# Designs tried in a protein design run: peptides against a protein of PDB entry 4PN1. Part 110

Target 1, 261 residues: chain A of PDB entry 4PN1
Amino acid sequence: KIEMNFLNKPIVPDTTKVISNFLTHYLITEPVEHVEIEAKLGTLIDLETQNRFEFPVMNETILNPEFNLRTRFESDMTASEHKYLNEFLNQAFRDSQKPGRLPFAYKHTKQVDLFYETEDNSRDKIRVSKNQSDNQVLACVKKRRVADLFLYCPNDAFDIRISISDELPVSMPSGNQQPSLTRLKDRVGYVHQEIKIDLTKTTQNDPVYDTTERHELEVEFGNIADLRDRAQKAKDGMEAPLFRRVQLFMDNVRILRREHS

## One batch from the design tools (peptide; made by RFdiffusion4, then SolubleMPNN)

Design b1_p19_2_s2 (from b1_p19_2, 9 letters changed)
Fold by OpenDDE base, seed 5:
Structure b1_p19_2_s2 (fold): chain B 261 residues (1-261), chain A 19 residues (1-19)
Amino acid sequence: as target 1 above (261 residues)
Amino acid sequence: KSWLDYLSEEELSFLYRPP
């Protein structure tokens, strides 16, 4: 005798629709070939006050990119918060190993990122990633930030940046070229239902953040081919598969941004 | 050009657009 609503069927939140449209654009409409799609936890900073941005809303809100709000996004958290999230995810991992659950996968990676200037002095640097243990080359790419979507989350400790990036594979720099920047990354990665959750401790000299150490939490779509397929179906009028996948992604993000020490 | 400019009127029906 209880129904979900007066139509007695599921309804899609506006947040899901907006994000789905955002993703569809860069997956299908103007497709990014080597697309990476991730959400980072951080803080929207008001450039005028240098404090967390304040907007007269009471819940999770996607900011309209057509408005220049004069903000910057700081993708960082305290070591304590980072540790808490690590412990939280470790517990979630353990719980997922129980019968009847879908298990997490876990991986601990230590890598070094070497950044090289391009011969044409383009803004995008070449990044060579190597495993610290055996010096194996993991990737050599030029990463270009294509677009961002910001979520202001007044009820949580963190705001969210969803980023579209193009990771173009490129040839290794000349052996005579020295890196302009070296970054050490200590990453613990969790994968659940092809959603990647990474806690990363980065050590580098960063002129933007003016810090040698950063703590980041990232949530990434682990199956881009599947996501692109879902986006294509959405463009063809079948939206449900895309909405379900975006909802899953955002629910994971929402869980994580609520957890803090 | 913003990705919003590529959306149909139906897709934009729930989004705020400046005047």
Scores: peptide ipSAE 0.139, ipTM 0.634, DockQ to the pose 0.401
Fold by OpenDDE base, seed 2:
Structure b1_p19_2_s2 (fold): chain B 261 residues (1-261), chain A 19 residues (1-19)
Amino acid sequence: as target 1 above (261 residues)
Amino acid sequence: KSWLDYLSEEELSFLYRPP
């Protein structure tokens, strides 16, 4: 007979607990109404060296937000890395279509984002998203970054930023208002068990500066209502459902951040 | 307040907090 451990009871990794608590705060304690929760692959950069941050740890580590480590997070990756991840996910998609597996869903979207200043000149801009093909309005939101949690991953190609955002639906800007910024987004999206994985190429045209491109990979909780329910249960003393969902999310993130060209 | 400030002592028991 084999037991789980010397108590023969499930044990939850600290990473799962910490992230679960982080999420619970913004889901339940100080709830964000239109919450978006995503993890982005990128690099923690030391502001002093402008190189990848170095910390004396040998594996995945959540950085304590109470410390100012003088870092920035770069969510951009190279085109080659992005291409590799796309190929990897395409293969994963194909494999998931086989009998006995839960299949991925796939969607390719091309949109243009138009950013407008608010009447109150707040820092948050209004984003109008349109389909590139027919200019149909997909969304009009005011997005606010609420909080970030950073994971330093020395063994992997990428570090991780988990972000809490509020995407507040708002009215369309006045017809006479001009956008301050426009971005083209080419996104391929994969969904597995309501976890969304997006590869996004963003192109920004500046009349003065050269066109800039960014390549990003993000993992998002696709069912916020379910996650909020799980978080509420956790607050009520039943933590297992939340931990399981967070574990699934993080395992997907871990798979992706290990992949590199 | 940060989200850490809302955690119970039990929830923080395994976390280091700066003085």
Scores: peptide ipSAE 0.136, ipTM 0.669, DockQ to the pose 0.433
Fold by OpenDDE base, seed 3:
Structure b1_p19_2_s2 (fold): chain B 261 residues (1-261), chain A 19 residues (1-19)
Amino acid sequence: as target 1 above (261 residues)
Amino acid sequence: KSWLDYLSEEELSFLYRPP
């Protein structure tokens, strides 16, 4: 007979607890009304060297936000890395369709995002998203970044930024306004157990600079209502449901950040 | 205030804080 440990009970990793507390704050304590919670793959860059930062740690580490570490996060990867991840996720999708598995859902979208200045001259821009095929308006929102939590991952190809955002639905800008910025997005989305994984290729035309292309991978909680319920239960003393959901989310992130071309 | 300010002493034990 084999037991999982000397108590024969499951334990919760410190990473799961820290992230759960971070999420609970913005779900329950100081709740964001239209909250979006996502993790992006990218690189923590040392502002002095402009290379990937070398923290004195040997494994996945949550950075303390109280310290100024003089880093920036670049949420980008090479086209080859992005292609590899797309192929990897396609294979995962196919495997999940087999008997005995929970299937992925898949969606491919092409949209254009138009950014407008606000009438109140706020720092936040209004984003109008349209379907490229029929020009149908998909969304009109004002998105505000609320908080970030960074994970340095020295053994993997990518570091992680977990972001809390407020995505407020707003009215369309006046017909006389011109967009300050236009971005084309080619996105493939995968959903498994209400965790959303998106690969996005963004093309931006700059009048001064050449067209730039960005490749991003993001993992998002697909059921915020359920997550908020779990967070409330955690505040009430039942933490297990929240921990399980955060663990699932992070395991998916960990799988993806280990993959590279 | 930072979200860290709302953590219990037990929860804070998972975070390094210099004296």
Scores: peptide ipSAE 0.074, ipTM 0.549, DockQ to the pose 0.561
Fold by OpenDDE base, seed 4:
Structure b1_p19_2_s2 (fold): chain B 261 residues (1-261), chain A 19 residues (1-19)
Amino acid sequence: as target 1 above (261 residues)
Amino acid sequence: KSWLDYLSEEELSFLYRPP
């Protein structure tokens, strides 16, 4: 007979605990009302060397946010890497359709984002999102970045940024306002067990500069209400449901960040 | 108002502290 360990009970990794605490803060302690929680694949860049950040660790490591490591996070990847991940996810989708598996849901969306300046000249812009096909308004929000948590992953192709954002619904800008920025998004979305994985190609046109393209992969908690409920239970002393959901989320992230062309 | 300010000493022990 095989047991899990000498206690024959599950043990929670420190990474799961730290992330759970991070999420609980912005879900329960100082709750963000319209919270978005996502992980993006990318690269931690050392501002001093302009190369990928090097830290004296040998595995996945949450960076202490109290220390300025003079880094920036680039959420972009090459077209080749993005294509590889798309193919990988397509295969995962196909495999999940087999008997005995929980199936992925799949959606392809083309969206246009229009950014408008606020009347108070705040840093946060109003984003109006529309479907490219029918010009239907999908959302009008003011997105505020609340917090970031960075994972340095020396053994994997990508580092990770987990972000807490507030997507505050706001009124549409006046009809006389012109957008300061327009972005086209071609997004392929995969949903598995209420975790959303998005591959997004973003095209931005600048009147002065050439068109720029960005390739991103993000993993998002698709059921915030459930996550908030789990976080509340954790605050009340029952941590297991939250840990399980965070573990699921992170396992998906870990799978994806290992893949490279 | 960092989320770290709300953590207990035990929870903070999971974080890296330089010598």
Scores: peptide ipSAE 0.062, ipTM 0.569, DockQ to the pose 0.696

Design b1_p19_2_s3 (from b1_p19_2, 7 letters changed)
Fold by OpenDDE base, seed 1:
Structure b1_p19_2_s3 (fold): chain B 261 residues (1-261), chain A 19 residues (1-19)
Amino acid sequence: as target 1 above (261 residues)
Amino acid sequence: KSWIDYFSEEEKSYLYTPP
């Protein structure tokens, strides 16, 4: 007879607990009304060395936000890595269509984002998103970055930034205003069990600088209402539903950050 | 009721696979 441990019961991983508490704070304790919660794959860069950050740990580690580590996060990857992940996700999509599996949904979108300065000279810009095919307005929002949680992943191809953002719907800017920045987004989206995985190629044209292209991978909670409900239950003493959802999210992130060309 | 009681046996294995 074999048991899991001396209690013969499963235990929640500490990473799951820490992230759950982080999310609960911005879902329930100090609730963000139009909350977006996403994880981006990228690289923690040491500002002193300009190389990937090296911390004296040997595995996935949530960095304490109270410490100034003098790092920046680069939410980018090579075109080759991005292509590999696209192929990987396509295969995962195909496999999920088989009997006995929960299927992926897939969508390819192309949009342009126009950024405008606010009338009040706020630090946050207004983003107008339009469909590239017909120039129809998809959204007009003011996005505020609320909080970040960084995971240093020394054994994987990528580090992780989990971000809490507030996407406030706002009125369209005045017709006489010119955008300060324009970005083209080519995005393929995969949804599985209400977790959204996006591969995005972003092109930015600058009159002073050469055209820059970025390749990003994002993992987002697709059902915020459900997540908020789970977080509320956790605050009320029922933590299991939240832990399960966070574990699912993080396992998807872990799968993706390990993949490389 | 303990938080662990809210997990199905399948979910428990998902969080931790016993040896």
Scores: peptide ipSAE 0.008, ipTM 0.293, DockQ to the pose 0.037
Fold by OpenDDE base, seed 3:
Structure b1_p19_2_s3 (fold): chain B 261 residues (1-261), chain A 19 residues (1-19)
Amino acid sequence: as target 1 above (261 residues)
Amino acid sequence: KSWIDYFSEEEKSYLYTPP
């Protein structure tokens, strides 16, 4: 007979607890009404060297936001890395269609995002998203970044930023207002067990600078209502459902950040 | 904000073509 440990009970990783508490704060304690919770793959860059930061740790580490670490996060990757991840996810999709598995869902979208300045000159811009094929308005929102949690991952290809955002639906800008910025987005989305994985290629035309292309990978909680319910239960003393959901989310992130071309 | 839409393999359009 083999047991899990000397208590023969499951143990929750400390990382899961820390992230769960972080999420609970913005789901329950100071609730964000139109909350979006996502993890982005990228690189923590040392502002002094402009290279990937070298923290004195040997594995996945949540950075304490109370400390000024003199870093920035770049949510980007090379085209080659992005291509590899696309192929990897395509294979994962195919494998999930086999008997005995839970299948992925898939969606490909091409949209244009138009950014408008607000009348109150707030830092947040209004984003109007349209379908590229028929110019149908998909969304008009004001997105506010509420909080970030950074994970340094020295053994993997990417570091991680977990972001809490408020995506507030707003009225369309006035007809005479011109967009300050336009971005084209080509997005391939995968959904497995209500966790969304998006590969996004963004093209931006700058009148002063050359056309820039960004490649991003995002992992998002697809069922916020369920997550909020789990967070409430955790606040009430039943933490297991939240821990399980966060563990699932983080395991998916961990799989992806280890992959590279 | 969540979506669970399914497209078949034949309907899939990828960001990148297989090598």
Scores: peptide ipSAE 0.021, ipTM 0.456, DockQ to the pose 0.016
Fold by OpenDDE base, seed 5:
Structure b1_p19_2_s3 (fold): chain B 261 residues (1-261), chain A 19 residues (1-19)
Amino acid sequence: as target 1 above (261 residues)
Amino acid sequence: KSWIDYFSEEEKSYLYTPP
């Protein structure tokens, strides 16, 4: 007879516990009302070398936010990598439609984001999102970055930034105000078990800077209410539901960050 | 100049293929 370990019980990976605690803080302890929780694939760049950050570890490692590592996170990839991920997710979508599987949902959206300065010149800009085809307003929010958690992934193509954001609904800017920044977004979204995976090609036009393009992959918790409920249960001593959901999220992230052209 | 005029037709096109 074999057992899993000397307790014969499942054990939760430490990464899952750390992330779960991080999320619980901003879901329950200091709750963000309109919280968005997403992971972006990208690269941790060492500001001193301008190369990928190097840390003396050999596997996925959550960086301690209390230490200034003099890094920046570049949430971008090549068009080739982005295309590869699109093809990969398309195949995953097709496979999930087979009997016995839980199916993906798919959506392709084109929108424009218009960014406006606030009257008080606050750091946070107002974002007006419109459907590109009919100019219908989809959202008007002030997005505040609340916290980040960085994962250094030396064995994979990408590092990870998990971000907590507050997307506060706000009133539309004055009709005479011009946007300081515009972004066209071509986004394909995949949803599986309420985890959202978005591939986004962004074209940004700034009055001061040249037009720039970015290719991003984002993984987002699609059911915040459920996640908050799980986090509350965790605070009350029942951690398993939260751990399971975070594990699912991270496994999806791990699958994606390992894929490359 | 409208905001949309800052983008080329290529930039306005879909990039990704569906499943």
Scores: peptide ipSAE 0.039, ipTM 0.512, DockQ to the pose 0.013; fails the geometry check
Fold by OpenDDE base, seed 2:
Structure b1_p19_2_s3 (fold): chain B 261 residues (1-261), chain A 19 residues (1-19)
Amino acid sequence: as target 1 above (261 residues)
Amino acid sequence: KSWIDYFSEEEKSYLYTPP
């Protein structure tokens, strides 16, 4: 007979605990009403060197937000990396359709995001999302970035930013208002066990600057209500359900950040 | 109050020790 440890009890990794507490704060303690929780793959850049940040650690490490490390996070990746991840996820999708597996769901969306200034000239812009094919309005929201948590991952191709955002539904801008910015989004979405994985190619046309293209991969909690319920239970002393969900989320992130061409 | 403020000082010390 094998025991898991000398207490023969499950042990939760520190990373899971820290992230769970981070999420619980914005789900329960200071709740964000229309919360979006996602992890983006990218690179922590040292502002001084403009290279990937170097920290004296050898594995996944959550950075303390209280310290200014003079870094920025770049969520962009190369087209080749993005293509590789697309192929990888396509294969994962196919494999999941086999008997005995839980299947992925797949969705391809092409949308246009129109950004409008608010009447009060707030920093937050109104985003109107439309389907590219028929111009149907998909959403009209005011998105606010609430908090970020950064993971430095020296052994992997990418570092991670976990973000808390508030996507407040708002009324459509007045018909006479012109958008300040327009973005085209080509998104391939994969869903497995209510965890959403999105590959997004964003094209931005600037009247002054050349067209810029951005390639992103994000992992999102697809069931916020369930996550909030788990977080509440954690506050009430039952932490296991939350830890399990966070562990699943992070394992998916870890799989993806290890993949590279 | 940020989420990190809910950790004890002892807990914070284990999250990150600056060089």
Scores: peptide ipSAE 0.016, ipTM 0.291, DockQ to the pose 0.671

Design b1_p19_2_s4 (from b1_p19_2, 9 letters changed)
Fold by OpenDDE base, seed 4:
Structure b1_p19_2_s4 (fold): chain B 261 residues (1-261), chain A 19 residues (1-19)
Amino acid sequence: as target 1 above (261 residues)
Amino acid sequence: MNWLSLLSEEEKSFLYTPP
């Protein structure tokens, strides 16, 4: 007979605890009302070298936000990497349709995001999202980045940024106002156990500069209400439900960041 | 009911190819 450890009980990885505490802070302690929580795959760039950041660690490491490491995060990836991840997720989707598995849901969406300056000249722009097919307004929000948590992943193709954002619903801009920026989004979404995995091609049309294209992969908590409930329970001393949900989220992220072309 | 019947033609492609 084999036991898990000398207590024969599950143990929670430190990474899970740190992330859980981070989420609990912005879900419960200083709650963000319209919270979005996502992890993006990308690269931590050292501002001094302009290369991928090098830290003296040998495995996945959460960077301490209290330290200025002189880095920036680039959420873009190559077209080939994006294609590989698409093929990988397509296969995962197919496999999940087999008997005895929990199936993925799949959705392909095309939308346009129109960005408008605010009347108060705030740094936060108003984003109007519309379906490309029928121009139906999907959302009108002012998105504020609240906090970031960076994971340096030296053994994987990508580093990770976990972001807390506030998507405040706002009124539509005046009809006479022109957008300062437009973004076309071609997105395929995979949902498994209320975790959303999105591959997005973004084409940005800058009125002054040339068109830029980005390829992104993001993993998002699809059920914030449930997550908030779990976080509240954790604050009340029952941490297991939150830890399980965070572990699920992070395992999905870990699978994806290991895949490369 | 075949689950494929619930998908659009775009979704049935199961292929998102970035340029």
Scores: peptide ipSAE 0.027, ipTM 0.500, DockQ to the pose 0.013
Fold by OpenDDE base, seed 3:
Structure b1_p19_2_s4 (fold): chain B 261 residues (1-261), chain A 19 residues (1-19)
Amino acid sequence: as target 1 above (261 residues)
Amino acid sequence: MNWLSLLSEEEKSFLYTPP
């Protein structure tokens, strides 16, 4: 008989604990009301070298937010990398439809995002999202970035930013107001076990910088109510449900960041 | 072998391919 360790019990990786505590803070301790929690694939750039950040570690490492490492995060990838990930996820979708598996859900959305300045001149803009096909309003929100957690991943194609945001539903801007910025989004979304994976191509027309295109991959917790419940249980001393959900989330992120064309 | 060439038309409906 083989045992998993000398206690014959599962153990929780330290990275899972650190991320779980980070999430618990903004779910329970200082709760964000309309919270969005997502991980984006990208690159940590060292501001001194303008190249990918180099740190004296050999594996996935959560960076301490208390230290200013003079970095920026580029949430972008090449069109080729984005295409490869799309093909990879399409195959994963097909495989999940087989007997004995839990199936992916899939959705393709094309939308336009219109950004408006607020009447009170707040830093946060109002975003109105519309369906490109029929111009129907999908959402009107004010999004505030609350916190970030960065993971340096020297063995993988991408580094990771986990972000906490407050996405507040708000009323439509006044009819006489013009948008300050317009973005087109072409998004394919994959949902598996309430974890959402989005591939998004964003096109922005800038009169000064011409048309710019960005390719993003994001992983999001699709059931915030369940996650908040798990976080509350963790704070009350039962951590296992939260750890399991965070482990699932991070395993999906780890799979994706290892893939490259 | 081009992976996309192996897909049916139905399977291709799920594709999002950046240029």
Scores: peptide ipSAE 0.025, ipTM 0.500, DockQ to the pose 0.012
Fold by OpenDDE base, seed 1:
Structure b1_p19_2_s4 (fold): chain B 261 residues (1-261), chain A 19 residues (1-19)
Amino acid sequence: as target 1 above (261 residues)
Amino acid sequence: MNWLSLLSEEEKSFLYTPP
């Protein structure tokens, strides 16, 4: 007979606990009402060297937010990497359609995001999202970044930023207002077990740099209500459901950040 | 003139391979 360990009980990785606590804070302790929780693939850049940050660790490491490491996060990848991930996810999609598996869902969307200054001249802009094909308004929100958690991943192609955001629904800007910024988004989305994986090409006109393109991959919790319920149970002493969901999320992130062309 | 009108369809989209 083989046992898992000397207690013969499953053990929760420390990373799972740390992330779970981080999420619980913004789900339960200081709850964000319209919370969005996503992980983006990208690169931690050392502000001094302008190269990828080097930290004296050998594996996935959550950086302590209390320490200023003089870094910035670039949520971007090359077109070739983006294409590779698209092909990878397509194969995963096809494999999931086989008998005995839980299937992926797939969606391709194209939208235009228009950014407007607020009436009170607040820092956060109003974003109006429209369907690119028929100009139908999809959303009008003020998005506030609440918190970030960074994972340095020295063995993988990408580092990770987990972000907590508040997407506050707001009224449409007046018809006489002009957008201060416009972005085109071409997005393919893959959903598996309520975890959303999005590949997004963003095109933006910049007055200084002309037209810029970004290629992003994000992983999002697709069922916030369920996650909040799990977090509440964790606060009440039943941590296992939250840990399982966070583990699932992180395993998906880990799969993706290891893939590259 | 909206700058979007200056972009080609190729510039407005990324050609993803469907599954």
Scores: peptide ipSAE 0.087, ipTM 0.650, DockQ to the pose 0.013
Fold by OpenDDE base, seed 2:
Structure b1_p19_2_s4 (fold): chain B 261 residues (1-261), chain A 19 residues (1-19)
Amino acid sequence: as target 1 above (261 residues)
Amino acid sequence: MNWLSLLSEEEKSFLYTPP
């Protein structure tokens, strides 16, 4: 008979615990009402060198947010990388349709995001999202970034930013207001076990800078209510359900960040 | 309140290791 370890009990990786506690804080302790929780693939850039940040570690490492590391996170990737990931996810989708597997769901969406200034001149803009095909309003929100957690991944193509955001539903701007910014989003979304994986190409027209494109990959918790329930249970002393969900989320992230052409 | 307060002292020690 083989045992897991000398206690014959599961052990939770530190990464899982840290992330779980991070999430629990913004789900339960200081709850964000309309919370969005996502991980983006990107690169930690050293502000001094403008190159990828270098840290003396050999594997995935959560950075302490209390330290000023003089870094920025770039969530962009090349069109080639983005295409490769799209092909990879398409194959994963196809494979998941086979008997004995849990299938992916797939959705392709094209939307326009219109940004409006608020009456109080707050930093947070109102975002109106519309479907490109019929101009149907999909959402009107004020999105606020609440917190970030960065993972340095020296062995992988990408570093990771896990973000907590508040997407507050707000009233539509007055018809007399003009948008300060317009973005086109072409998004392919894959959902597996309520984890959402989105590849998004964003096109932005800048009056000063010509049309810029950004290519992003994000992984999102698709069932916040369930996650909040798990976090509450964790606060009440039952941590296993939360740890399992976070582990699933992170495994998906790890798969994606390892893929490269 | 900092979410780091939710971590055990052992977990904090991991996070506070400087470069």
Scores: peptide ipSAE 0.005, ipTM 0.246, DockQ to the pose 0.649

